# Peptides against a protein of PDB entry 3V4O: the designs that were tried, part 16

Target 1, 234 residues: chain A of PDB entry 3V4O
Amino acid sequence: DQPLAKDKVALLIGNMNYREHPKLKAPLVDVYELTNLLRQLDFKVVSLLDLTEYEMRNAVDEFLLLLDKGVYGLLYYAGHGYENFGNSFMVPVDAPNPYRSENCLCVQNILKLMQEKETGLNVFLLDMCRKRNDYDDTIPILDALKVTANIVFGYATCQGAEAFEIQHSGLANGIFMKFLKDRLLEDKKITVLLDEVAEDMGKCHLTKGKQALEIRSSLSEKRALTDPIQGTEY

## One batch from the design tools (peptide; aimed at target 1 D127 E162 A163 E165)

Design b2_p13_7_s2 (made by RFdiffusion4, then SolubleMPNN; from b2_p13_7, 8 letters changed)
Fold by OpenDDE base, seed 1:
Structure b2_p13_7_s2 (fold): chain B 234 residues (1-234), chain A 13 residues (1-13)
Amino acid sequence: as target 1 above (234 residues)
Amino acid sequence: SLSLQSYDPKLKK
């Protein structure tokens, strides 16, 4: 039988206009495009741009309040970020230079909180760099995650690597979103969908050897973003 | 023309 979602909720964050860091271009368009696509998939989408630390934490808190048993939760982030010891950190626009983990939001902490909501699916799409932040020597002590087998990470790039945007004629798009948008509406298991996106991205000669999609998942069910919401008719 | 821009924050030392 086809899996059903109790509801589908997405939080999209695009940070571009950093105060103490290089400004980005792509998150604006990427968030917009992803918003439209996810809404076509009947996601309840909250899209926010240029969030301070305070605003990001509040947005995540509000997002978590929308999650419940069986709900599909999707978090998309485009902006500056880093990865230390396997933990992903999203950087708010008002983060200092250099920033530390205390200035940023840890994705794995969010995942833990999502698991506590007994969500049906947890999807993280992280369009950020994954390079080590040498200015942050903090080793986070995280609680062990539950074994829920409903987790999917789509990293725009490989561990320790950079993510890029393509600029052409004044327009900029993230490499990840450039290829993700072509497949996102397909009725396929989310990991299969992302795998196809990875193959498409691999054909881009501009980023060959520079950026590659990494899929990290523990998903024991054939869950797709196209899964119908329980109690709805199509 | 096409160009790539890194999301690397280029942190200050």
Scores: peptide ipSAE 0.466, ipTM 0.890, DockQ to the pose 0.792
OpenDDE base, seeds 2, 3, 4, 5: peptide ipSAE 0.448, 0.465, 0.462, 0.449; ipTM 0.887, 0.890, 0.889, 0.887

Design b2_p13_7_s3 (made by RFdiffusion4, then SolubleMPNN; from b2_p13_7, 6 letters changed)
Fold by OpenDDE base, seed 1:
Structure b2_p13_7_s3 (fold): chain B 234 residues (1-234), chain A 13 residues (1-13)
Amino acid sequence: as target 1 above (234 residues)
Amino acid sequence: MESLQSYDPELKK
C-alpha cells in the first residue's frame, strides 16, 4: 500500500550573482538548507549556485539522465524568473537585460522531458517572481503533456506576483523556504504538506497581501517526499 | 529589523 520510489533525485539551483540584474541573497542559504533536508529524505541531491545559461542547461540534462521509471524527481529553483502564458522561465546569471525566453530555461519543457522518463513523481519548487515579462512577446509552442497524474508545482508566489526574501541581521531567506523547511520532513502527501506551508506563510505579517504560495498539482496518488526507496530497509 | 527584498529582475527599457 505504501507508495515506493525507485529512487529519489533532486536538482537545486540558486542564482544570486546576476551580471545584469539585481543580486539576490537568499538562494545561498535556501539551497543549503533544502539540500540538508532532502538528503535526510534519502534524495540524491545536486546543488548548484550561480549558473550561466550553458551551465543550467547542462545541469538539467544531467538531472534528466538520473531519472528513470518510478524515480522521484524534484527541481528547486531560487532566483530571478518570470511567467508568460502559463510558462515559467528560470533566468541564468548571465542573462541579458532584458532577457527573452531564448535566454532562459522553461520549466514546462523540463516537465515534458521528465514525463518521458516515466518518473514516479515530478515536483517543482519555484522560488521566483511570476510577473509577466513584457519584453518577451514570444508565444511558446510546447508539446502536449502526458496525463501522468504525478505533477506538483509549488510556486512561491501567485501568478503575476513577486517573490520576496526576508533580510534580518545580515541573513536572508526566501519566504517560501522559511516555511517549507519546517515541514519538509513530515510524512505527508506532498500536496498536503505544501498546503500546510501555505497556511504558515499566510501568517507572515511581512508578506501579507504581497506573497502567497500557489499549489498546482495533478497527483492522484498519496506520494510523499518521505516515501521509501524500493529495495531499502528503514 | 526585518525587511523584504523583491526578486523583481528590474528589467531595463
Scores: peptide ipSAE 0.455, ipTM 0.890, DockQ to the pose 0.815
OpenDDE base, seeds 2, 3, 4, 5: peptide ipSAE 0.447, 0.453, 0.454, 0.440; ipTM 0.888, 0.889, 0.890, 0.889

Design b2_p13_7_s4 (made by RFdiffusion4, then SolubleMPNN; from b2_p13_7, 7 letters changed)
Fold by OpenDDE base, seed 1:
Structure b2_p13_7_s4 (fold): chain B 234 residues (1-234), chain A 13 residues (1-13)
Amino acid sequence: as target 1 above (234 residues)
Amino acid sequence: SLSLQSYDPELKK
């Protein structure tokens, strides 16, 4: 039997205009494109740009309020970030330079909170660098995650590596989104879909050897972004 | 022309 979603909710954050860090260009277009695609998949989408720490935390809180048992939750982030000890940190636009974990939002903490909502699927699409932040010596002590087998991480790049945007004729797109958008509407298990995106990205000559998609998942069911919402006829 | 821009935050020492 095909899995059903109680509802489908997505929070998309694109940070570009950093105060103390290099400005980015791609998140604007990437968030826009992903918004349109997810809406075609009947996601309820909240898309936000250039969020301060306070605004990001509020956005996540509001996002969590929309989650409930069986709901598909998707968090997309494009911006500066880092990864320390396996924990991913999203950087708000008002973060200092250098920043520390206390200035940023930990994705794994968000995942924990999503699990508490008994979501049907938790998808994280992180279009950010994954380099270690040597200026943050904090070792996060995180609570153990539940065994829910409904978690999918799509990292735009490999551990310890950088993510890039490609600029052509004044237009900029993240490499991740460039290939993700071509397959996002396909009715496939989300991990299979991302695997195909990874292969497509691997054909990009500009980023070969520089950026590669990493999929980290614990997904025991054939869940797809195209899964119908309970009570909805198509 | 195509160019790449890193998302590296270029943290200050």
Scores: peptide ipSAE 0.460, ipTM 0.889, DockQ to the pose 0.795
OpenDDE base, seeds 2, 3, 4, 5: peptide ipSAE 0.454, 0.459, 0.443, 0.448; ipTM 0.889, 0.888, 0.884, 0.887

Design b2_p13_8 (made by RFdiffusion4)
Pose (drawn by RFdiffusion4):
Structure b2_p13_8 (pose): chain A 234 residues (1-234), chain P 13 residues (1-13)
Amino acid sequence: as target 1 above (234 residues)
Amino acid sequence: PPPPELQSRFSEL
């Protein structure tokens, strides 16, 4: 009755040095922090910075190869992003200005590929803005996803809104990680854990009225990032 | 010192 994971795998991407878009600073420290925390939770973690589109597609293919039945899969992205028609896109460092969906990675397509591997848990922590890209002409018409009841999204912000980091950030985490880092080791269902992070973030004066954590979840089983890996000793 | 300010992760298209 203790939920178990076949394995725990994560892919972390922090993009900062954009060629044609404002540069960011905090993704480095955000990725460094989450890597440490997830390693404490026995995840196998690949952590990468400043990825071009090509490198981002390769990184996600490698991550998909590590996924199999019953595996917990987690993707964290910190950098520029956008959301058109409910679909979230991650923007690589080589994105032109303006850019369209073909220059970017669609998170929903990644989720579809993860479900094909029959993972036991799918977690997306998207630490990026979610405003519309006016230059993106295209439409989704993506296939409906299977009902796997094991998907959790922790968006650093609401749809049509911005996610933030501290100006001239230096050593400071961005807003989402500032609060996520204090809770991530808790032995609670990931949905509940993210809800506590949403409450902590609500006390932050800098972001009132402009950034709020959005949790979207269909996870029915009580799964946590602290769940033991099957066949190891707990 | 001055209070901290926010930087957006928006692409500024």

Design b2_p13_8_s1 (made by RFdiffusion4, then SolubleMPNN; from b2_p13_8, 7 letters changed)
Fold by OpenDDE base, seed 2:
Structure b2_p13_8_s1 (fold): chain B 234 residues (1-234), chain A 13 residues (1-13)
Amino acid sequence: as target 1 above (234 residues)
Amino acid sequence: GPAPKLQSYDPQL
């Protein structure tokens, strides 16, 4: 049987113009291109750029309000980030230097809240670094996740590694989006799709040994981004 | 052509 989504909702965040950290460029075009692709897949897409901590938290709250039983939720983030003790932190543009976990948004906390909504699919596409933040030794105490078997993480890079954008005279993609965009519309289980993206990225000589896609998933059903929405004709 | 440069997303660099 073809899996169905009750609805499909995506929040895309691209942070570039940091106040106290190096500015980025790729998130602009990456968010734009991903927005276009996800809309072709009938996602309701909210795309935001250069969010402060307050704005990011509000955006996530609004995103969560759109989630319900059987809804596909996709969170994409491009910007500065770090990973401490297996927890991924997205860095707002107004984060201080140095920043700590209290200044950032924890992805795993968002996942917990998504699980409470009984979503049909939870996809995280995290185009950020996963290096340890040495300025933050706080060990976050997170509640245990439920066993929902509907979770997919696409990390742009490996644990402890960096994510990169291509420097160009004009606008250019980040490395992750450069390859993701070529396959995103394929009617394949999302983990299979990401695996193919990983192989494509692995052929890139620029990032060989520097950046590699990591897929972390617990997905017991053949869920695809192309899955139709219940009650709709396609 | 020349290989493009990479910019890290790590703000600590």
Scores: peptide ipSAE 0.352, ipTM 0.811, DockQ to the pose 0.786
OpenDDE base, seeds 1, 3, 4, 5: peptide ipSAE 0.336, 0.334, 0.350, 0.340; ipTM 0.805, 0.809, 0.812, 0.809

Design b2_p13_8_s2 (made by RFdiffusion4, then SolubleMPNN; from b2_p13_8, 6 letters changed)
Fold by OpenDDE base, seed 1:
Structure b2_p13_8_s2 (fold): chain B 234 residues (1-234), chain A 13 residues (1-13)
Amino acid sequence: as target 1 above (234 residues)
Amino acid sequence: GPAPRLQSFSPEL
């Protein structure tokens, strides 16, 4: 049977113009292109750029309000970030230098809140660095996640590694989005789709040995971004 | 060193 989504909602955040950190370019194009693709997949998409900590927290709160039982939720982030003890932290544009967990948004905390909404699918696409932040020695004590076999993480890079954007004379995609955009509309289980993206990234001479996609999932059903919304005919 | 950050690079054309 074809899995159905009650609704499909995405929050896309691209942070570029950091106040105390190197400015980025790719998130602008990446968010734009991903927005267009997800809208073609009938996602309700909220796309935001250059968010402060306060704005990011508000955006996440509003995103969570749109989630409910059976809803597909997708969170995309492009910007600076880090990973400490398996927890991913998204860095707002007004984060201090150095930033710490108190200045950032923890993705796993968002996941917990999404689980409480009894969503049909939780997808995280994180185009950010995954290096350990030595300036943040906080060990997060997170509540145990519920066992919901509906979680997919697409990390743009490997654990402990950096993510990259390609600089050209004009605007260009980040490495992750460069490959993701070519396959995102395919009617495939999301983990299969991401695995193919990983292979594409691995075959490219520009990215081979530099950046590799990591997929982390607990997805027991064949759910795809192309899954139809309940009550709609396609 | 600096806190972790996304890196920018110019590949060979």
Scores: peptide ipSAE 0.298, ipTM 0.830, DockQ to the pose 0.095
OpenDDE base, seeds 2, 3, 4, 5: peptide ipSAE 0.258, 0.161, 0.295, 0.233; ipTM 0.780, 0.696, 0.829, 0.768; seed 3 fails the geometry check

Design b2_p13_8_s3 (made by RFdiffusion4, then SolubleMPNN; from b2_p13_8, 6 letters changed)
Fold by OpenDDE base, seed 4:
Parts: structure tokens; C-alpha cells; sequence
Structure b2_p13_8_s3 (fold): chain B 234 residues (1-234), chain A 13 residues (1-13)
């Protein structure tokens, strides 16, 4: 009773060279490593770095065009971000200082659009901070989500907290990706896989009390990133 | 070697 994907598509965005905000380093390496892993899982992967607001919106639009009934969709983001009222906002590299929701992309809005495509699985891996942005007083009015029972969020950090990268000798990795990469190829239900990553990350002394993986899911089937694509020989 | 440093994914506000 192996679940099947009609196809598997991933959009990976890493923003690091911000114009008006501190530059990051980890997104470069993390996007590269994740790209390689997802391709081994037979995902069609689009990987992009340092996107402006316009480019990010276009990338999401193109990603959505690749989604259809039964397709597995995965969105990964590494960069600056914030969370207001349970809504996650990805910050483009050309965002002003301070940035507001109108300058950013709302993840929950993307999820709504993915649901309209009748996807088989929706996975969000968000390697960004989740602190409240006090400079943004806008409450986004989002349409209600459908009950699709195929949604998984992996937040690199818990609500109200920060995500971190480790810098050493010019190299940097996000804490989340450091542990995710070791388990991503395992044939396990995606929520089980992320739970194991959370446990591994919890042993990192550098981020104890600062960063912890949060898993939020509504997944009624044993869906894995390793699930075969329908009509393919495995 | 030197101890690794942490950098937040949040901008300075």
C-alpha cells in the first residue's frame, strides 16, 4: 500500500545578499545541499538564490504551474523572515528597512494556492526566524484553507524564536539543514523523519534554549519524500 | 580551532 506521487516538484529559495539587512551565508550551502538530496529523491528541483520581491513572486507562480492533482510540492526557504499572527513571511533581498507584509511573501497564501492544485502532498521547510515584526501592524486576511490532510510544516525554529547559522572558517550552515541533510533520504513518513531531525537538533549544545525544530502537520496518509512517482519503474 | 559563531536569520531592527 505504497502511496504514489503523480510527480515531485520542489522550489528552493536562499536569500543571503540583502540590500538593507545583514547578509547571511548559510543559504548558499544549504540550498545546494538540499538540491542534491531532493534530486536523488527524483524531485524536479528549481533552486534560486538572492531573489527580489518580483523574482520571488514569479518563482512561486512558476512553481505553482508545475503542480497538479497528486503532485508532491515542496517549498524550502532560507533567509530573513518573520511571523505575525501565525502567518510566515519570507523576506526578499530588496526588502526595505523596516520591511512589511506588502514587501514579503506569505507562506500561508502559497499553501492556499497549492491546495487549489489538488496536490498529493504539501511540504514547507522554513529556515528563517519566526519573531514578531513590530514594524508591521498589518493583519493579513487570508481565505480559509481547505481540509486536504496533506500538509507538513518544518519550521527551523519555534514560534517567536530565531533561526541561526553556524559560521566557522568562512563556511556557514543553518542549524536546521545541518541535521536535516543526514536524514532526508530515509524512507519514512515525512513527519516521522522531521521528528527524528528535531531530536538530533535538540542535542546541539550551541542552540539549546535558542532554536528548536517545530513540526506542524495535518497528514492523514503515510506520505514520504521517497514515495515513487506513478508510472515510473522502481 | 576557533569556536563556531552563531548568526541570527533576523535583521537588526
Amino acid sequence: as target 1 above (234 residues)
Amino acid sequence: GPAPQLQSFSPEL
Scores: peptide ipSAE 0.245, ipTM 0.770, DockQ to the pose 0.821
OpenDDE base, seeds 1, 2, 3, 5: peptide ipSAE 0.224, 0.239, 0.193, 0.234; ipTM 0.764, 0.772, 0.677, 0.766; seed 1 fails the geometry check

Design b2_p13_8_s4 (made by RFdiffusion4, then SolubleMPNN; from b2_p13_8, 5 letters changed)
Fold by OpenDDE base, seed 2:
Structure b2_p13_8_s4 (fold): chain B 234 residues (1-234), chain A 13 residues (1-13)
Amino acid sequence: as target 1 above (234 residues)
Amino acid sequence: GPPPKLQSYDPEL
């Protein structure tokens, strides 16, 4: 039988107008386009731009309040970020230069909290760099994750690498969203969908050797973003 | 058209 979602909730964050770091452009367009697509998939979508640390933490808290047993949770982030010791950190627009872990939001901590909600699916789409932050020497001690087999990470780039946006005449997408948007509505297991996106991105001559999609998953069921919400007819 | 420019999300660039 086809898996059902109790509900589908997404938080989309695009940070671009940084105070102490280079400004970005693509997150505006990427968040907009992803919002429209996820709404077509019957997600309840909260889309936010240019969040301070305080605002980001509040947004995540509110997002978590909407999660419950069997709910599909999707977190998308586009902006500056880094990865230290396998932990991904999203950088708020008011982060200092240099920033440290205490200034940022740890994705793995959010995952831990999502697991406590007994969600049906946890999807992270992280359109950020994954380079080491040499100004942060702290080793986060995180709580152990539960074995829930419902986790999917779509990293816009590989470990230790950078993510890019396209700049042309006017606004354009980030590299990740450029390819993701073409497949997001497909009725496929989310890991299969992302694998196809990875292949599409791999054909792009502009980013060959610079940016490659990484899929990290523990997903024991055929869960798709197209899965219907329990008790609803479409 | 002209090839697009790539901008890194790395704040150190």
Scores: peptide ipSAE 0.333, ipTM 0.809, DockQ to the pose 0.747
OpenDDE base, seeds 1, 3, 4, 5: peptide ipSAE 0.293, 0.279, 0.311, 0.295; ipTM 0.793, 0.737, 0.799, 0.791; seed 3 fails the geometry check

## One batch from the design tools (peptide; aimed at target 1 D30 F164)

Design b2_p14_1 (made by RFdiffusion4)
Pose (drawn by RFdiffusion4):
Structure b2_p14_1 (pose): chain A 234 residues (1-234), chain P 14 residues (1-14)
Amino acid sequence: as target 1 above (234 residues)
Amino acid sequence: PPEELQSRDSELVD
């Protein structure tokens, strides 16, 4: 009755040195921090910075190959992003200005590929803005996803809103990771854990009225990032 | 000095 993971795998990407868009600073320290925490939780973690579109597609293909039945899969992205018609896109460092969906990675398409591997848990922590891209002409009409009841999204901000880091950030984490880092080791269902992070973030004066954590979850089973890996000793 | 916010918005051209 203790939920188990076949394996625990994560892909972390932090994009900062944009060629044609404002540069960011905190993704480096955000990725460094989450890598350490997830390694403490026995995840196999690939952590990468400043990825072009090509590197981002390759990184996700490698991550998909590590996924199989019952595996917990987690994707964390810190950098520029946008959301059109409910679909979230991650923007690579080589994105032109303006850019469209073909220059970017659609998170929903990645989720579809993960479900095909029959993962036991799918977690997306998207630490990016979610405003519309006016230059993105295209429409989704993506297939409906299977009902796997094991999907959790932890958006650093609400749809149509911005996610933040501290100006001239230096050593400071961005807002989402500032609060996520203090809770991630808790032995609680990931949905509940993210809800506590949402409450902690609500006390932050800098972001009142402009950034709030959004949890979207269909996870029915009580799964946690601290769940033991099957066949190891707990 | 007080701390200020930086958006992770792409700031697209007009």

Design b2_p14_1_s1 (made by RFdiffusion4, then SolubleMPNN; from b2_p14_1, 8 letters changed)
Fold by OpenDDE base, seed 4:
Structure b2_p14_1_s1 (fold): chain B 234 residues (1-234), chain A 14 residues (1-14)
Amino acid sequence: as target 1 above (234 residues)
Amino acid sequence: MEEKLQSYSPELSK
């Protein structure tokens, strides 16, 4: 009764060189390391850096074209972001200051589109802040989600809080990726894996009281990133 | 090595 994936596809986006906002550093190395790890897990990985709004929307569209029934889809984002009314918004590098929802990509909208593909698993790893954007008073009207019981959100931080990277003379991982990378290859249910990452991250003295991993999932099967692709190993 | 945290939430202003 080993779960099987029809295929495994990941889109990784790291935005750091913002035009109207502070520049970041960690997304570069985080995307690189995650790419390597996911490829070891036989994911087809598309990794992109510093995307404009137009480029991000195109990347998501292309990503969706690779999804189909039973396919594992993973979206990773590292960069500036915010959360309004429970909706996560990824900020493109050309977003204005201040940005609004129409300038950004809504993760929940992407999830809706992934559900239409009848994917086997939908994983979102969001290394971004979840603070309210007070300059955006728009209440988004999202399409209703289906009940697919195959959704996992790994938030780098908790609701209303910030996510951080460690900056020094060189490049370093963001806080989330620093701990995620050490466990990503483990053959465990994805929610269990993330729970262990949460415990590891909780021991980080730099972010105690500032950043904590949040897992939000509706996953009724023991799905893991290590699950074999149908027709390859079996 | 000194380390500092950089937030993924920029200061927004009009």
Scores: peptide ipSAE 0.394, ipTM 0.838, DockQ to the pose 0.789
OpenDDE base, seeds 1, 2, 3, 5: peptide ipSAE 0.364, 0.367, 0.394, 0.370; ipTM 0.825, 0.829, 0.835, 0.830

Design b2_p14_1_s2 (made by RFdiffusion4, then SolubleMPNN; from b2_p14_1, 7 letters changed)
Fold by OpenDDE base, seed 4:
Structure b2_p14_1_s2 (fold): chain B 234 residues (1-234), chain A 14 residues (1-14)
Amino acid sequence: as target 1 above (234 residues)
Amino acid sequence: MPEKLQSFSPELSS
């Protein structure tokens, strides 16, 4: 009755030390905390910090090689980013100022490649801004997506809005991760879990009216990050 | 406790 994962694999990327853009702090702690939590959920986790464009593309390629039929794939990104025409772009640390889509990684393209692997679940947790990049007027040509009904996007902020980190005496957490970490281990459908995180984040007085979680999903099965791996005890 | 928000948005310039 309960869905099973053939395996569970996660790629976590946190970009902070940008060469031509303001440096961030939260991704360091957020990636660390999320790594520990996902490992408790029996995810095979690859966590990387401060990736150049070349390194990011290689990391994604390696991540895709770990995916196969029925595998749960999770991509987490914390760093600078933007959204043009509904496409999310992750910004490498060596991106120029201003950057363009050719300098960045398109999340939807990664999703397309994940679908080709016939994964059991595709989760994207994007802790980045979603403002339009006015310096990039190009319209990306994306490959067509399949209808797999196993996709979940957790955006740290709404379309056209910014994501924030909270700084405390030099230490910082992203608003999204601050609340996500409290619920991530719960045995609930991933969309339900994220909905609860959204409610928790909505009570944050610091980001009220500034940042709100957006969930975009096409998930027809009750799949959770806690789902057991096939062939293991459950 | 005093807290500071920092945007994940870079300052872009041409």
Scores: peptide ipSAE 0.242, ipTM 0.781, DockQ to the pose 0.796
OpenDDE base, seeds 1, 2, 3, 5: peptide ipSAE 0.240, 0.236, 0.229, 0.227; ipTM 0.777, 0.776, 0.770, 0.769

Design b2_p14_1_s3 (made by RFdiffusion4, then SolubleMPNN; from b2_p14_1, 7 letters changed)
Fold by OpenDDE base, seed 4:
Structure b2_p14_1_s3 (fold): chain B 234 residues (1-234), chain A 14 residues (1-14)
Amino acid sequence: as target 1 above (234 residues)
Amino acid sequence: MPEKLQSFSPELSK
């Protein structure tokens, strides 16, 4: 009686070795951890690190080719980013300083393309800052989204705020992934799962008042990352 | 153990 996925596909991108911007550390570990967890959930996972603009666009195109009717699609991004006018922009490692929207990938554009594939579930986990980029005065013109009621955004931080990583003896984890990894395998509706992650993250003394998880969803069905794939189990 | 926070936000210039 539970929902079934036609297939489950995830694209994980971690950008850390930027050419014109400060380097990050957490994306390496976070992508690795998330890859292992999603594979345990029978996701077909493509994990990529340090992508140029060209490579990122190609990766997204290839990811979209794997999507079809009823397929669960999950996009995870860890790296530099910004948000202008409600649009999230992932920053490639070769982006100039300052970067503009034309140098970056718009998440909402990707969502639009995913909707065209009639996916069963669209999950975006964005471990990036959401501060406005004052150097980008362009207002993007995006196509209107369809009403699919199968969309979940997990923002590592609130609108206008920053996301952080914790560094320990040379290693680093993003605050978001630190708590997400402990619950990701739970058989719960994805929005419920993320809500629990938000509560766990809220107890972190390091980022209290600085970073908080935001969930934005239009999910009318009890869809979980643990949902079985059709033809394998029910 | 000492912990350090690093923002995912770059310092934009120019």
Scores: peptide ipSAE 0.258, ipTM 0.788, DockQ to the pose 0.776
OpenDDE base, seeds 1, 2, 3, 5: peptide ipSAE 0.249, 0.247, 0.237, 0.235; ipTM 0.781, 0.778, 0.775, 0.774

Design b2_p14_1_s4 (made by RFdiffusion4, then SolubleMPNN; from b2_p14_1, 7 letters changed)
Fold by OpenDDE base, seed 4:
Structure b2_p14_1_s4 (fold): chain B 234 residues (1-234), chain A 14 residues (1-14)
Amino acid sequence: as target 1 above (234 residues)
Amino acid sequence: APEKLQSFSPELSK
């Protein structure tokens, strides 16, 4: 009755030390904490920090090679980003100022490639801003998506809004990860889990009116990150 | 200590 994953694979990218943009702090801790949590969930996790465009594209390619029919794929990104025309762009550390879509990785294109692998679940956790990049007037041509009903987007912020990190004297967390980490291990449908995270984050006095979690999903099955891997004890 | 927020979006300029 419970859905099974053929395998569970995650790619975590945290970009902080940008060459031509302000440096961030939260991705370091966020990637680290999420790595540990996902490994507890029996994910095979590849965690990378401060990737150039070339390195990011290679990492995504390698990630895709690990995906297959029934595999749960999770992509987490923390760093600078923007959203134009409903397309999310992750910004590599060597991106120019200003950056354009040609310098960045489009999440929706990655989703298209994941769908070709006939994955069991596709989860995107995007801890980045979603403001429009006015310096990029390019309208991207995206490949058509399949109807797979196994897609979940967890946006750290709403469309057109910004995502934030909490600055302390030491290490910092992003607002999204601050609340996500408290619930990630719960045995719940991933959309339900994220909904609870959204409520928790909504109580944060620092980001009230500034940042709110958005869940965009097409998930027709009760799939959770805690779902057991096929062939293992459960 | 007071907490500060930093945006994950830089100021872009030509």
Scores: peptide ipSAE 0.268, ipTM 0.792, DockQ to the pose 0.823
OpenDDE base, seeds 1, 2, 3, 5: peptide ipSAE 0.264, 0.265, 0.258, 0.251; ipTM 0.786, 0.785, 0.781, 0.778

Design b2_p14_2 (made by RFdiffusion4)
Pose (drawn by RFdiffusion4):
Structure b2_p14_2 (pose): chain A 234 residues (1-234), chain P 14 residues (1-14)
Amino acid sequence: as target 1 above (234 residues)
Amino acid sequence: PPLQLQSRYPELVP
C-alpha cells in the first residue's frame, strides 16, 4: 500500500543567454538547487543550461528513453515561455525575434510521448511566463490525451501572466524556486506539496497581483517524489 | 536598495 516508483527520472533545463530576447540570470541557481534536492530524493537527474532548439529536442529524447512502465518522470524548465490556446511552449536560446511555435517545444507533445511509455507519474514544473505569443499564427488541434490519472503541473504562474525572478538576481532563486525549495523534501503527495508552496508564495509581497502558482492535477493515487524505488530497501 | 522583479517574458518586437 506504499506507492512505489519503478525508477525516478528528471530533466531540468535553465535557459538564460538568449540571443534575441532579454537575458535571464536565476535559471542557473534554480536548476542547481532542484538538481540537489531531486538527487537527495534518489532521482536520476540530467541538468542542462542555455539550450538551443536542437539541444532541447535532443535532451527531451534522451529523457524519454529513460522512461518506462511505472517510472516517475519529471520535467523542470526555467526560462522564457509562452502559452497560446492552453498549450505551453518553452523558448530556446536561439529563438528568433519574432518566433513561432515551430521554433519552440510544446510541453503537451512531451506529455503525450511520456504517456506512451506508461509512466507511473508525470510532473511538469514550468517556471516561465504564460502570455500569448501574438506572432504565433498556428492552431493546436492536438489529439486528446489518454486518461492516465497521473499528471501534475506546477506552473510558476497563471495563464496570461508572468513568472519572475529578482532583478539583477545574483545569488537569489526566482520566485517559484524560492518557495519550492523549502517544501520539496516533504513526504506528501506532490499535489498537496505544491498546494503548500502556493500558500507560501501568496505571502510574498513582491508578486502579489502578478504571479501565483497554478497547480493542475489529475493524479488520483497518492504519489510523492519521496516514494521509494521498487526493489530497493526502505 | 529595494528588490525589484524581472519578468521571464520574451519581450517580442512590435

